# Peptides against a protein of PDB entry 3EFO, part 88

Target 1, 262 residues: chain A of PDB entry 3EFO
Amino acid sequence: SQLADLYKSCETDALINFFAKSAFKAVLHQPLKVIREILVNQTAHMLACYRKNCASPSAASQLILPDSMKVLPVYMNCLLKNCVLLSRPEISTDERAYQRQLVMTMGVADSQLFFYPQLLPIHTLDVKSTMLPAAVRCSESRLSEEGIFLLANGLHMFLWLGVSSPPELIQGIFNVPSFAHINTDMTLLPEVGNPYSQQLRMIMGIIQQKRPYSMKLTIVKQREQPEMVFRQFLVEDKGLYGGSSYVDFLCCVHKEICQLLN

## One batch from the design tools (peptide; made by RFdiffusion4, then SolubleMPNN)

Design b2_p9_7_s3 (from b2_p9_7, 5 letters changed)
Fold by OpenDDE base, seed 1:
Structure b2_p9_7_s3 (fold): chain B 262 residues (1-262), chain A 9 residues (1-9)
Amino acid sequence: as target 1 above (262 residues)
Amino acid sequence: SSYVSIELE
C-alpha cells in the first residue's frame, strides 16, 4: 500500500530530531504535561495507523513496529526523559536551558547520538583487528563486572570499568597494576604506547571525529559515587527522576495503541 | 514490508 511505502521510507533519526525540536520549542508556551502527552499520543497514533493499515493480523499482546521505525519508541522515551521536559526541582533551570539550546541547533546525526548514546564494549577489542566493537544497548543489563565500556553521547564521554575488569587491560590502559590504583580524577588517558592503548585511543578519536563539541572524558569505577552520573546515560533503564524504562514505555504505548484500535 | 514484533504483557 501507499501508506506502507511511507512508513518504509521514514527515518527515525529525522523524526526524533523533529519531535525534539518541536517539543523543546513548545515548552515555552505549553505545560510540560501536555507536551509529554502529545508526544506519547503521536507515537501511538503513528504505530496504530501502521498496525491498522499495513501490518498483518497479530495477537493483541504483540506490538508491531515497522522496520523503519523499530527504534522510534526508544528514542521517544529518551526524549520524554530529557531534563528539558521534566519539572523536577533537582534539575536546574540553567541545565534545561542549556540542553534546550543545544538540541535546537543539532542536526539529525547529532541529536540521534545525544538521545541514545553509543556504548562500546572495549574489553572485547581485538588488537589485531581494525574493526570497531559493536555497540550494545544502553542498559545496565548489558554491562559486566568483568568488562570495560566506553560511552559517548556527543557531549560527554565515559570510560566505565567493572570491579572485576581484567588487570592486564587496566595495565594496558592506565599503566597501573590494579583497579584500585586507577585515578578517576584524570580526564586524559596516559600514553602507555601498547597496541591496546593505541587502539582505544583510535576508537575515542573516531567517536570524537565530526562531533561539534569536544567530549570530556570521565573515568568511572563501578560502585563508586560517580557511577551514578554514568547510569543516567543508560537510557533504556528507569530514569533517576521518574522516567520509565524502555520496556515500561513500550507497554504504555501498546496500551494506547490498543485503545485507539479497539 | 519488514516489521518487528515485540511480545508484551
Scores: peptide ipSAE 0.054, ipTM 0.745, DockQ to the pose 0.888
Fold by OpenDDE base, seed 2:
Structure b2_p9_7_s3 (fold): chain B 262 residues (1-262), chain A 9 residues (1-9)
Amino acid sequence: as target 1 above (262 residues)
Amino acid sequence: SSYVSIELE
């Protein structure tokens, strides 16, 4: 159907950009609660419309998403959890203003990365391959104590190291013998010069490519205090300031869809 | 504790 084709051709990243800018504009004259409700409602309405007009009959407990919009809920949840839309005293007005201005000027590709970071399992790198590792979902569940992960959102870059990350990789990246020896105050990786280090630097370069801002690198050790900042970028998890996990958000959206269709 | 079934088309 024509409607089905519309959904198939829908670009989720463009929608998120639009919703983000619309919401961030609205904060100037609308209560945050109302804005959040509108975003949830819009999400539910779009998906309900698809289900009603395009999807095959399914169980009431099933949420059906078009392929083109399969990531819409996760992006929307990320938007909802952005500090600009959160009414928490822990978030300063300056921070809200700063992020608001950033997003208001972002292109589609920039906002996509901003709201949903790339999380790459660096510990899986094959130095003989020129291929980038496949990104994993931004959730703690995808991390491993034995792993090393690179996270980037267009503004920040984090290198997260598990407490049991391989000493060989630590040596390769930092030229130190163990996890304990890593200096987290550094903002640049040392020029070690081995193939692994070079590959990691290449990956970082690729990630930085075509980004309007130079991403600051932060080295993060698992279970250290700075990890809390890193965890805020695991956007599928529950937010620090009461934001829902992706799963919880899906449940919320699903309930609203059911209400719309019943 | 929360779960929804998702089908992608």
Scores: peptide ipSAE 0.036, ipTM 0.646, DockQ to the pose 0.141
Fold by OpenDDE base, seed 5:
Parts: sequence; structure tokens; C-alpha cells
Structure b2_p9_7_s3 (fold): chain B 262 residues (1-262), chain A 9 residues (1-9)
Amino acid sequence: as target 1 above (262 residues)
Amino acid sequence: SSYVSIELE
């Protein structure tokens, strides 16, 4: 149908950029609660219309998403969980103002990465491959104590190391014998010179070159204090300051859709 | 929370 084609032509990244800027502009004139409600309502309304007019009949337990908007809920949840839209005393006014200003000037690609970071399993790298590793979902469930992950959102870059990270990889990346010897105060990886190190640096370079801002590298050891900051970028998980997990948000949206359709 | 299945078209 013509309507179905319209939905298929929608680009989620553009929508998120629009919603983000719209919401962040509205923050100056509308209560945060209202803004959040509007965003959820708009999301639900869009998806409800699609379901009603375009989707095949399905069970009430199913959330039907068009391919073009299949990631809309997750991005919307990330937007809702941004400090600008959270009214928490733990979040400073300066931080809100800073991030608001940043997003207001972001292009579509920048905002997409900003709201949903890339999380790359570095421990799975094949030094003989020229392909970048496939990103995994930004959730703690995708991490492993034996793994090493690179996270980037266009502004920050984190190298997360599990407590049981392979010593050979640690040696390859940091030129130290063990996890305990890694200095987390460093903001640059040493130029060890082995293929693994070179490949990691290459990946980091590729990620960086696509972004307008230089991303500071933070080395994060699992179970150390800085990991708490890192985990805030696992946007599909429940937020520290009241943000919903992706699953919880989906349930919320689904309920609202059902209310709109029934 | 309620179970939600996602179908993508």
C-alpha cells in the first residue's frame, strides 16, 4: 500500500535526530514529564498506525515494527534516557546544558551514534581479516569476563576489559603480563607493534576518522570504579538514574499501542 | 512485565 511504502521510506536515524532536537528544544519551555510523554506517545502512535494500516494481523502479544523503524524504540529509549530529559538531582545542570547543546548541533549520523554507541568485541579479532568486527547490542548481557570490548559514541571511547581477559591479548594490546598490570590512567594505547595491536589501533582510527570530535580513550577494567561510568553507555540496560531497559520500554510502548488500537 | 514479541516486516 501507499501508506506502507511511506513507512518503509522513513529512516530511523533521521527520526531520532528530529525527535532529539525537538525534545531538547522543548525542554526550555515544557516540563520534562510532558516531553517524555509526548515522545512515548508519538512513538506508540506511529507504530500503532503502522500496525493498523500496514501490518498483517497478529497476536496481541506481538509488537509489529516496519523494517525502516525496527530500531526506533531502542533509539527512542536512549533518547528518553539522556540526561537532558531526566530530571534527577544526580545530574548536574551543566551536564544537561552541555549535552543539550551538543545534540542540537549534531547531524543525523552523529546523533545516531551518540544515542546508541558502537560496542565491538575486540577479543574476537582476526588479525588476518580486514573486516571490522560486527557490533553487538549495548547491554551487559553481551559482555563477558573473558572479553575485551571497544565502545564508542562519537564523543567517548572506552576499552573495556573483563577480569578474565586473555593474557595474550593483554600482552598484545598493553605489553604487560596480566590484567592487574594494566594502567587505567592511560589515555593512549602503547604502540606495541604486533598485528593485534595494529589492528586494534586501525579500528580505533576508523571509528575516530568518521567523527567530528576527538574521542578520549578510557581504559576500563571490569569491577573497578570507572566501569560504572562505562555501564551507563550500555543503553539497552536499565539506567542508573531511572531510565528503562530496552525490554521494559518495549513493553511500555506495546501497552500504549494496544490502548490506541483497542 | 508483560511478554512482548517483535515481528519485523
Scores: peptide ipSAE 0.043, ipTM 0.663, DockQ to the pose 0.118
Fold by OpenDDE base, seed 4:
Structure b2_p9_7_s3 (fold): chain B 262 residues (1-262), chain A 9 residues (1-9)
Amino acid sequence: as target 1 above (262 residues)
Amino acid sequence: SSYVSIELE
């Protein structure tokens, strides 16, 4: 059907860019609560229309997503959890203004990365490959205490190290014997010069490539205080300032869809 | 807490 074709051609990254800019424009003249409600409503409405007109018959307990919009909810949740749309006094006006202006000027690719960071398990790096490792979902559940992960959102870059990170990798990256010896105050990786270090640097370079802003590197140790900042970028988890987890958001969207269809 | 089953097509 024509409608089915529309959904098949829909690009979630373009939609999120549109919704983000629309919402961030609206914050100047509409209450945040209203904006958030509109975004959720739009999400539910689009998915309800798909279910009604395109999806095969399914139980009411099922959330049916087209492949083209399978990640729409997660991106929308990320948008809703952005500081610009959160009504929290802990968030400074300057920070809101800054991120608002940034997003207003972002292209589709930039906003996609901004709202949903790239989280890479670099402990699995193949030093003989120039390909980026497969990204994992931005959730604490996807981290491992034995792992080392690189997170980037176009503005910030984090190197997260599990408490049980392999000493050989620690040595390879930082030229120190153990996790405890890593200096998290550094913003640049040392020039160790081994293949693993070089590969990591290359990956970081690729991530930085074609990004409009230079990403500052923050080294984060698991279970240390600075990890709290890193965790805020695990966008599928529950937000620090009241934002929902992805799962909770899905439930919310599903409920609204059911209300629209019944 | 609500059960959600996601089906992609």
Scores: peptide ipSAE 0.052, ipTM 0.698, DockQ to the pose 0.132

Design b2_p9_7_s4 (from b2_p9_7, 4 letters changed)
Fold by OpenDDE base, seed 4:
Structure b2_p9_7_s4 (fold): chain B 262 residues (1-262), chain A 9 residues (1-9)
Amino acid sequence: as target 1 above (262 residues)
Amino acid sequence: SSSVSIDLS
């Protein structure tokens, strides 16, 4: 069907870019509550239309998404949780203004990365492989105390270390004997020179490539205070300022779709 | 088009 073709051709990253810029423009003349409602409604309407006209019959408990839009909800949730669309007093006007301006100038690829960071399990690196590690979902559930993860969103880069990170990897990356010896005040990794260090640096370089901004590196130890900042980028989890988890948002969208189709 | 189903039960 024509509608099916439309959904097939739909690119979620382009939609999110459009929605983000539209919403961020609208904040200047519309209440945030209204903007958020519009975004959710638009999401629900698009998906309801698909369910009604394109999807096979399914159980009421099933949320049916076209393959081309399977990640739309997660990105939309990220957009909704952005500080620009939040009216929390804990968020400064300057921060909202800053991020608004950033996104307003972002291309499709940039905004995609910005709203949903790349999270890489660095502890799984094979120094003999030229392949980049597969990204994991941005959730605490995907972290491990034994792991080391690199997170990047085009503006910030975080190297997160679990409390039980392998000492050999710590030595390889930081040239220190243990987790406790890692200096989190540094913004650059030392030139250790071993294969693991070189591969990590290569990965970081690849991530930095073709990005319009130089990403500041923040080293984060699990269970230390700065980890809270890092956790804000685990966008599938519940937001610090009341934003929904991905799962909760899915339920919300599903509910609205059902209401539209009643 | 292919679809993805998410069980929210």
Scores: peptide ipSAE 0.212, ipTM 0.876, DockQ to the pose 0.869
Fold by OpenDDE base, seed 3:
Structure b2_p9_7_s4 (fold): chain B 262 residues (1-262), chain A 9 residues (1-9)
Amino acid sequence: as target 1 above (262 residues)
Amino acid sequence: SSSVSIDLS
């Protein structure tokens, strides 16, 4: 159908950019509660329309998404959980203003990366490959104590190290004998010169390419205090200031869709 | 099919 074709042609990255800028403009003149409700409503209406007009019959417990919009909910949840749209007093006015201005000037690719970071399992690197490792979902459930992960959102870059990270990788990256010896105050990786170090640096370079801002590197050890900052970028998890996990948001959207279609 | 189904039951 014509509608089905329309949904197939939808680009989630463009939509999230539009919604983000629209919402961040609206905060100047509308209550945050209203803006959040509108965003959820828009999401539900779009998906309800698809279910009604395009999707095959399914059980009421099933959430049906067009393939082109399968990631719309997760991006929308990230938008809703952004500090600009949160009413928590713990978030300073300056921080809200700063992030608002950033997003208002972002292109489609910029906002996509900003709202949903790349999380790369670099402990699985093939030093013989020039291809980037496949990104994993931004959730603590995808981390491992034995792993090393690189996270980037276009503004910040984090290198997260599990408490049981392989000593050989620690040596390869930092030229120190163990996890305990890693200095987390550094903002640059040493040029160790081995294949693994070179590959990691290459990956970091690729991630930095064509980004409007230079991403500062933050080294994060699991279970240390600075990890809390890193965890805020695991956007599919529950937010620090009352934001929902992705799963919870899906349930919320599903309920609203059902209400629209009942 | 061009759709994704998620069971939320």
Scores: peptide ipSAE 0.257, ipTM 0.889, DockQ to the pose 0.813
Fold by OpenDDE base, seed 1:
Structure b2_p9_7_s4 (fold): chain B 262 residues (1-262), chain A 9 residues (1-9)
Amino acid sequence: as target 1 above (262 residues)
Amino acid sequence: SSSVSIDLS
């Protein structure tokens, strides 16, 4: 995916880890509004500095990102949308405290996956390939009703099934004849034993490898109520609790950069 | 240095 390629060439993973820990420490002493403003300001200032001193002249409508920080905005938006930095009554104090503590102890690799999940198109698996499928962007726009996707953020794992997912894959994964027969109360996939099932299990194993926590599997059917929880991990979309989409955040950052440079 | 341009128009 585009994001995967971008991240391989950037060094923002360490920065987002730093910003996350700094912000999550600051919540104990500073208002959330101030913390959020500081994070946006820092992002804008860094990018403004690049534009001013390093970037070639471009149209005013263009947001210019240095190669090393090309994915900074998306991760920053994910940080800003984390429950620790949101003041919503729907989010319990315990949940905020829990996630705060988790992030405070995360390494760079852990926080990367935590803030931006890995979303894999499982329906495209080649059973003869040893390679993992390329991750797609975490947005509803990348899902397909005909598709099956695996999402993991280091703490949770979801297997999302489109309403029109192929019956042969359903049979291959769950050993049931159709989408309607899938039991979403399952937390483990059955050992069906066919090549596709084995490949999926291998992929899940690779994802789980070297993660400090054992990820619980949740099976999600499209258009069922539990899908709402899954959609919260599509971090590039607009958040349920008022968080901006990635596109909206880019516009916000761009506006602030322009203000700094004018 | 290499950069990425995003059109926000």
Scores: peptide ipSAE 0.211, ipTM 0.876, DockQ to the pose 0.643
Fold by OpenDDE base, seed 5:
Structure b2_p9_7_s4 (fold): chain B 262 residues (1-262), chain A 9 residues (1-9)
Amino acid sequence: as target 1 above (262 residues)
Amino acid sequence: SSSVSIDLS
């Protein structure tokens, strides 16, 4: 019960911030492989302890997470998939150094957003509503060819447009007649002035609010080259450079937990 | 303690 109370007090965002900074500090004197192993082990150990001491009996196929840590695995996977912790030649040392330094200075809220972006289905906007659209999981499976999505991670902002995105929304946002006419070289949305455009701009403003960095907007058309960059931020999917999907990571963690408990 | 269960089967 006391242990259960401890888990109830856990703040996943704080933990991720701690783990990220610890790991990113460790890269200076520890092999990346070791660091990744430590992170996985820590995750598994915490969850194994919970399962052993706090969780109700469940099927072996079930991964049991304390409510306070229910999102720890997904964030941990995002951390593990960060370029700083990846041993891939495709990732430049400069990029690793850059992101390392960024995270080392991030607060809890900043790192949370950094590792797991907000992905908003802006095609669902109701101009008469004051509510922001609910974020969806950062996975390609949540995208639709008919949709328009805004992604933000505190550093970058992407407006992703499906190939079949509604022409009326395209007109509303870009003041062009069709998807094909959208200029992806722009970094600012035109001031079209209609309610939809204004609402989108408002949402973008809200997302930008209280972020330490000004997020550059990138317009991304589905199936065009820049989409590859965008897809890197769909953090629950398989990573470009060998990182696991969230599902795969859960399986990995589950396996480790079972090994600890059996 | 409240928990979340994820079926990995």
Scores: peptide ipSAE 0.236, ipTM 0.883, DockQ to the pose 0.900

Design b2_p9_8_s1 (from b2_p9_8, 6 letters changed)
Fold by OpenDDE base, seed 3:
Structure b2_p9_8_s1 (fold): chain B 262 residues (1-262), chain A 9 residues (1-9)
Amino acid sequence: as target 1 above (262 residues)
Amino acid sequence: SYVLIDIPP
């Protein structure tokens, strides 16, 4: 059908870019609550239409996502959790204005990375590989106390170190003997020169390529105060300022779809 | 094709 073909051709990254810019324009004219409701409603309507007209019948307890929109909900939740769309006193007006202006000028590739960061397990690096490590989902559940992870969203870059990260990797990256010796005030990795260090630097370089902004590196130790900032980029988790987890958002969308169809 | 996600009660 024509509708089925339309859903197959849909590009979620373009949609998210459109929704983000539309919402961030609307904040000047409409209450934030209304904007959030519209975004959820639009998401539900698109998916409800698909379920009704394109998908095979399925159990009421199952959410159906076309392949082209399999990541639409997670990106939409990230958009909804952005500080521009939140009315929390902890978020300054300046920060909202800054984030708004940034997104309004972003292309499709920029916005998708901005809303959903890359999270790379650096501790699994193959120093002889030319490929980037496979990204993991942006959730605390994907972190490991024994691991080292690199997070990037096009604006910020974090190197997160588990409390039990391997001393040999710490030595390889920082040229210090232990986790306790790592200086988190640095914004540049030292030129250690070993294969692991070189590979990590190469990966960081690749991530930085074709990005409009230079990403400053922040070193984060697990269980230290700056980790709280890092955790805000684990976008599938529940937000600090009342944003939903991805799982909770899926439930919300599913409920609204069911209401539309029943 | 499409993806099915089980939604908890």
Scores: peptide ipSAE 0.450, ipTM 0.939, DockQ to the pose 0.940
Fold by OpenDDE base, seed 1:
Structure b2_p9_8_s1 (fold): chain B 262 residues (1-262), chain A 9 residues (1-9)
Amino acid sequence: as target 1 above (262 residues)
Amino acid sequence: SYVLIDIPP
């Protein structure tokens, strides 16, 4: 069917870019609550239409996502949790204005990375490989106390270190003997010169490549205060300011789809 | 092709 073909050709990153810009434009003349409702409604309607017209019958307890939109809900939830669309007093008007303006000028690739960061397990690096490590989902559940992770969203870069991260890796990256000796005030990694350090720097360079802004590096130790800022970028988790987790959002969308179809 | 996600009640 024509609808099936349409869904196959759909690009989620382009849709999210469109929805983001549309929503951020609407902020100027519509209540935030209305904007959020519209976004959820649009998501539900698109998926309801697919379920009704394109998908094979399935259990009512199952959410059906076309392959082209398999990540639409997670990105949509990230958009909904953006400070521009939140009315929390903890968020300054300046921050809202800044992020609004940034997104309004972002291309598809930039907005994709902005809303859903890359989270890379660099503790698993194969020094003999030139391949980048596979990104993991942006959730605390994917972190490990023994791990070291690099997070980037096009604007910020974080190097997160677990409390039990391997001393040999710490030595390799920072040239210090232990986790406790890591200086989190530094914004640049030392040039240690070993293969692991060089590979990490290469990865960071690749991430920075073709980005319009230079990402400042923040070193974060697990269970220290700066980790709270880092956790805000774990976008699949529950938001600090009342935003839903990805799982909760899926439930919400599913419920609305069921209401539309039943 | 599509993805199925089980939604708990």
Scores: peptide ipSAE 0.448, ipTM 0.939, DockQ to the pose 0.928
Fold by OpenDDE base, seed 4:
Structure b2_p9_8_s1 (fold): chain B 262 residues (1-262), chain A 9 residues (1-9)
Amino acid sequence: as target 1 above (262 residues)
Amino acid sequence: SYVLIDIPP
C-alpha cells in the first residue's frame, strides 16, 4: 500500500531533524509543555497509524515499530530531553539559545549525532583495523568498570575510563602506570606513540572528520565529579533534569498509541 | 518488517 511504502521509505534521522527544528522554532512562541506534548502526540500518531494500517495484529501489550522507525522513540526522547525543551531553571538562557541555534543549522547527520551520541568501546580496539569499533547504546548499563569508552556528539568528545580500566591500556593511552595517575585536566592525549595510542588518535580523527565543529576532548574518570557531565550524554538513561529514560518513554508512547486506537 | 517491544504494565 501507499502507506506501507511511506513507512518503508521513512528515514528516522530526517524526521528527527525536522521535528527538532520545528520544535526549536516553536519555542519562540509556544510553551515548552505544549511543544513536548505535540512531539509525543506526533510520535504516537505516526506509530498508531502504522499499527492500524500496516502492521499485523499483535497483542495490546506490545509496541509495534516499523523497521524504518525502530529508533524513532529513542531519538524523540533525546529531543524531548534536550535542554532547549526542558523547563528547568538550572539551564541558562544562553545554553538554550546556543543549542537552539546549533540545531537550527544542523543537517540530518549532524543532528542525528547530536541527539544520540556515538559511544565506542575503546578498550576493544584492534590496532590493526581502521574500522571504528561497534558503538554501544548510550546507557550506563552498557559501560563497564573495566572499560574505556569514547563518546562524541559532534560538539563534545569524552574519554570515559572505568575505575578498573586495564593498566596496560592506561599506560598505552596516557603513559602513566594506573588509573589514579591520569590527569583529567588535560584536553589532549599525550603523544605516547605506541600502536594503541596511534589507533585511538586515528579513531578520534575519523570521528572529528567532516564535523562542522571541533570537538574538545574531556577525560572523565568513573565516579569522579566530572562524570556527571558525561552521564548526561547517556541519553537512554533517566535525565538529570527530569527527562525520561528510553524505557519509560516507550511506555509513555505505547500508552498514548493505545489511547488513540482504543 | 517491524519490531515488537513488550511493554510492561
Scores: peptide ipSAE 0.444, ipTM 0.939, DockQ to the pose 0.929
Fold by OpenDDE base, seed 5:
Structure b2_p9_8_s1 (fold): chain B 262 residues (1-262), chain A 9 residues (1-9)
Amino acid sequence: as target 1 above (262 residues)
Amino acid sequence: SYVLIDIPP
């Protein structure tokens, strides 16, 4: 059907960019609550329409996402959790204004990465491989105390180290003997020169070269204060300032779809 | 094609 073809042609990244800019423009004229409701409503309506007109019958307990929109909910949740759309006193006006302006000028690729960061398991790197590590979902559940992860959203870059990170990797990256010796005040990795260090730097370089802005590197030790900031970029988790987890958002969307169709 | 996600009760 024509409608089915329409859904097949949809690109989630473009949709998110559109929704983000639309919402961020509306912030100047509409209450945040209304904007959030509209976004959720639009999401639900699109998916409800698909379920009704394009998808095969399925169990009521199942959320149906067209392939082209399989990541729409997670990105939408990220958008909803952005400081621009949150009505929290803890978020400064300046921060809202700053991020609003940034997103209003972002292209599709930029906004995609901005709303859903790349999270790379650095501790799994094969120095003999030329392939970049596959990104994992942005959730604390994907972290490990033994792991080292690189997170990037086009504006910020974090190197997160678990408390039990392998000493050999720490030595390889930082040229220090242990986790405790890592200086988190540094914004540049030392040029240690070993294959692991070189590969990490290469990965960081590749990530950086694709972005219009220089990403500041922040070294984050697990269980230290800066980790709290880092965790805000784990966008599938519940946000500090009232944002829903991805799972909770899926439930919310599903419920609204069911209400629309039943 | 589409993706099915089981939503817990």
Scores: peptide ipSAE 0.449, ipTM 0.940, DockQ to the pose 0.944

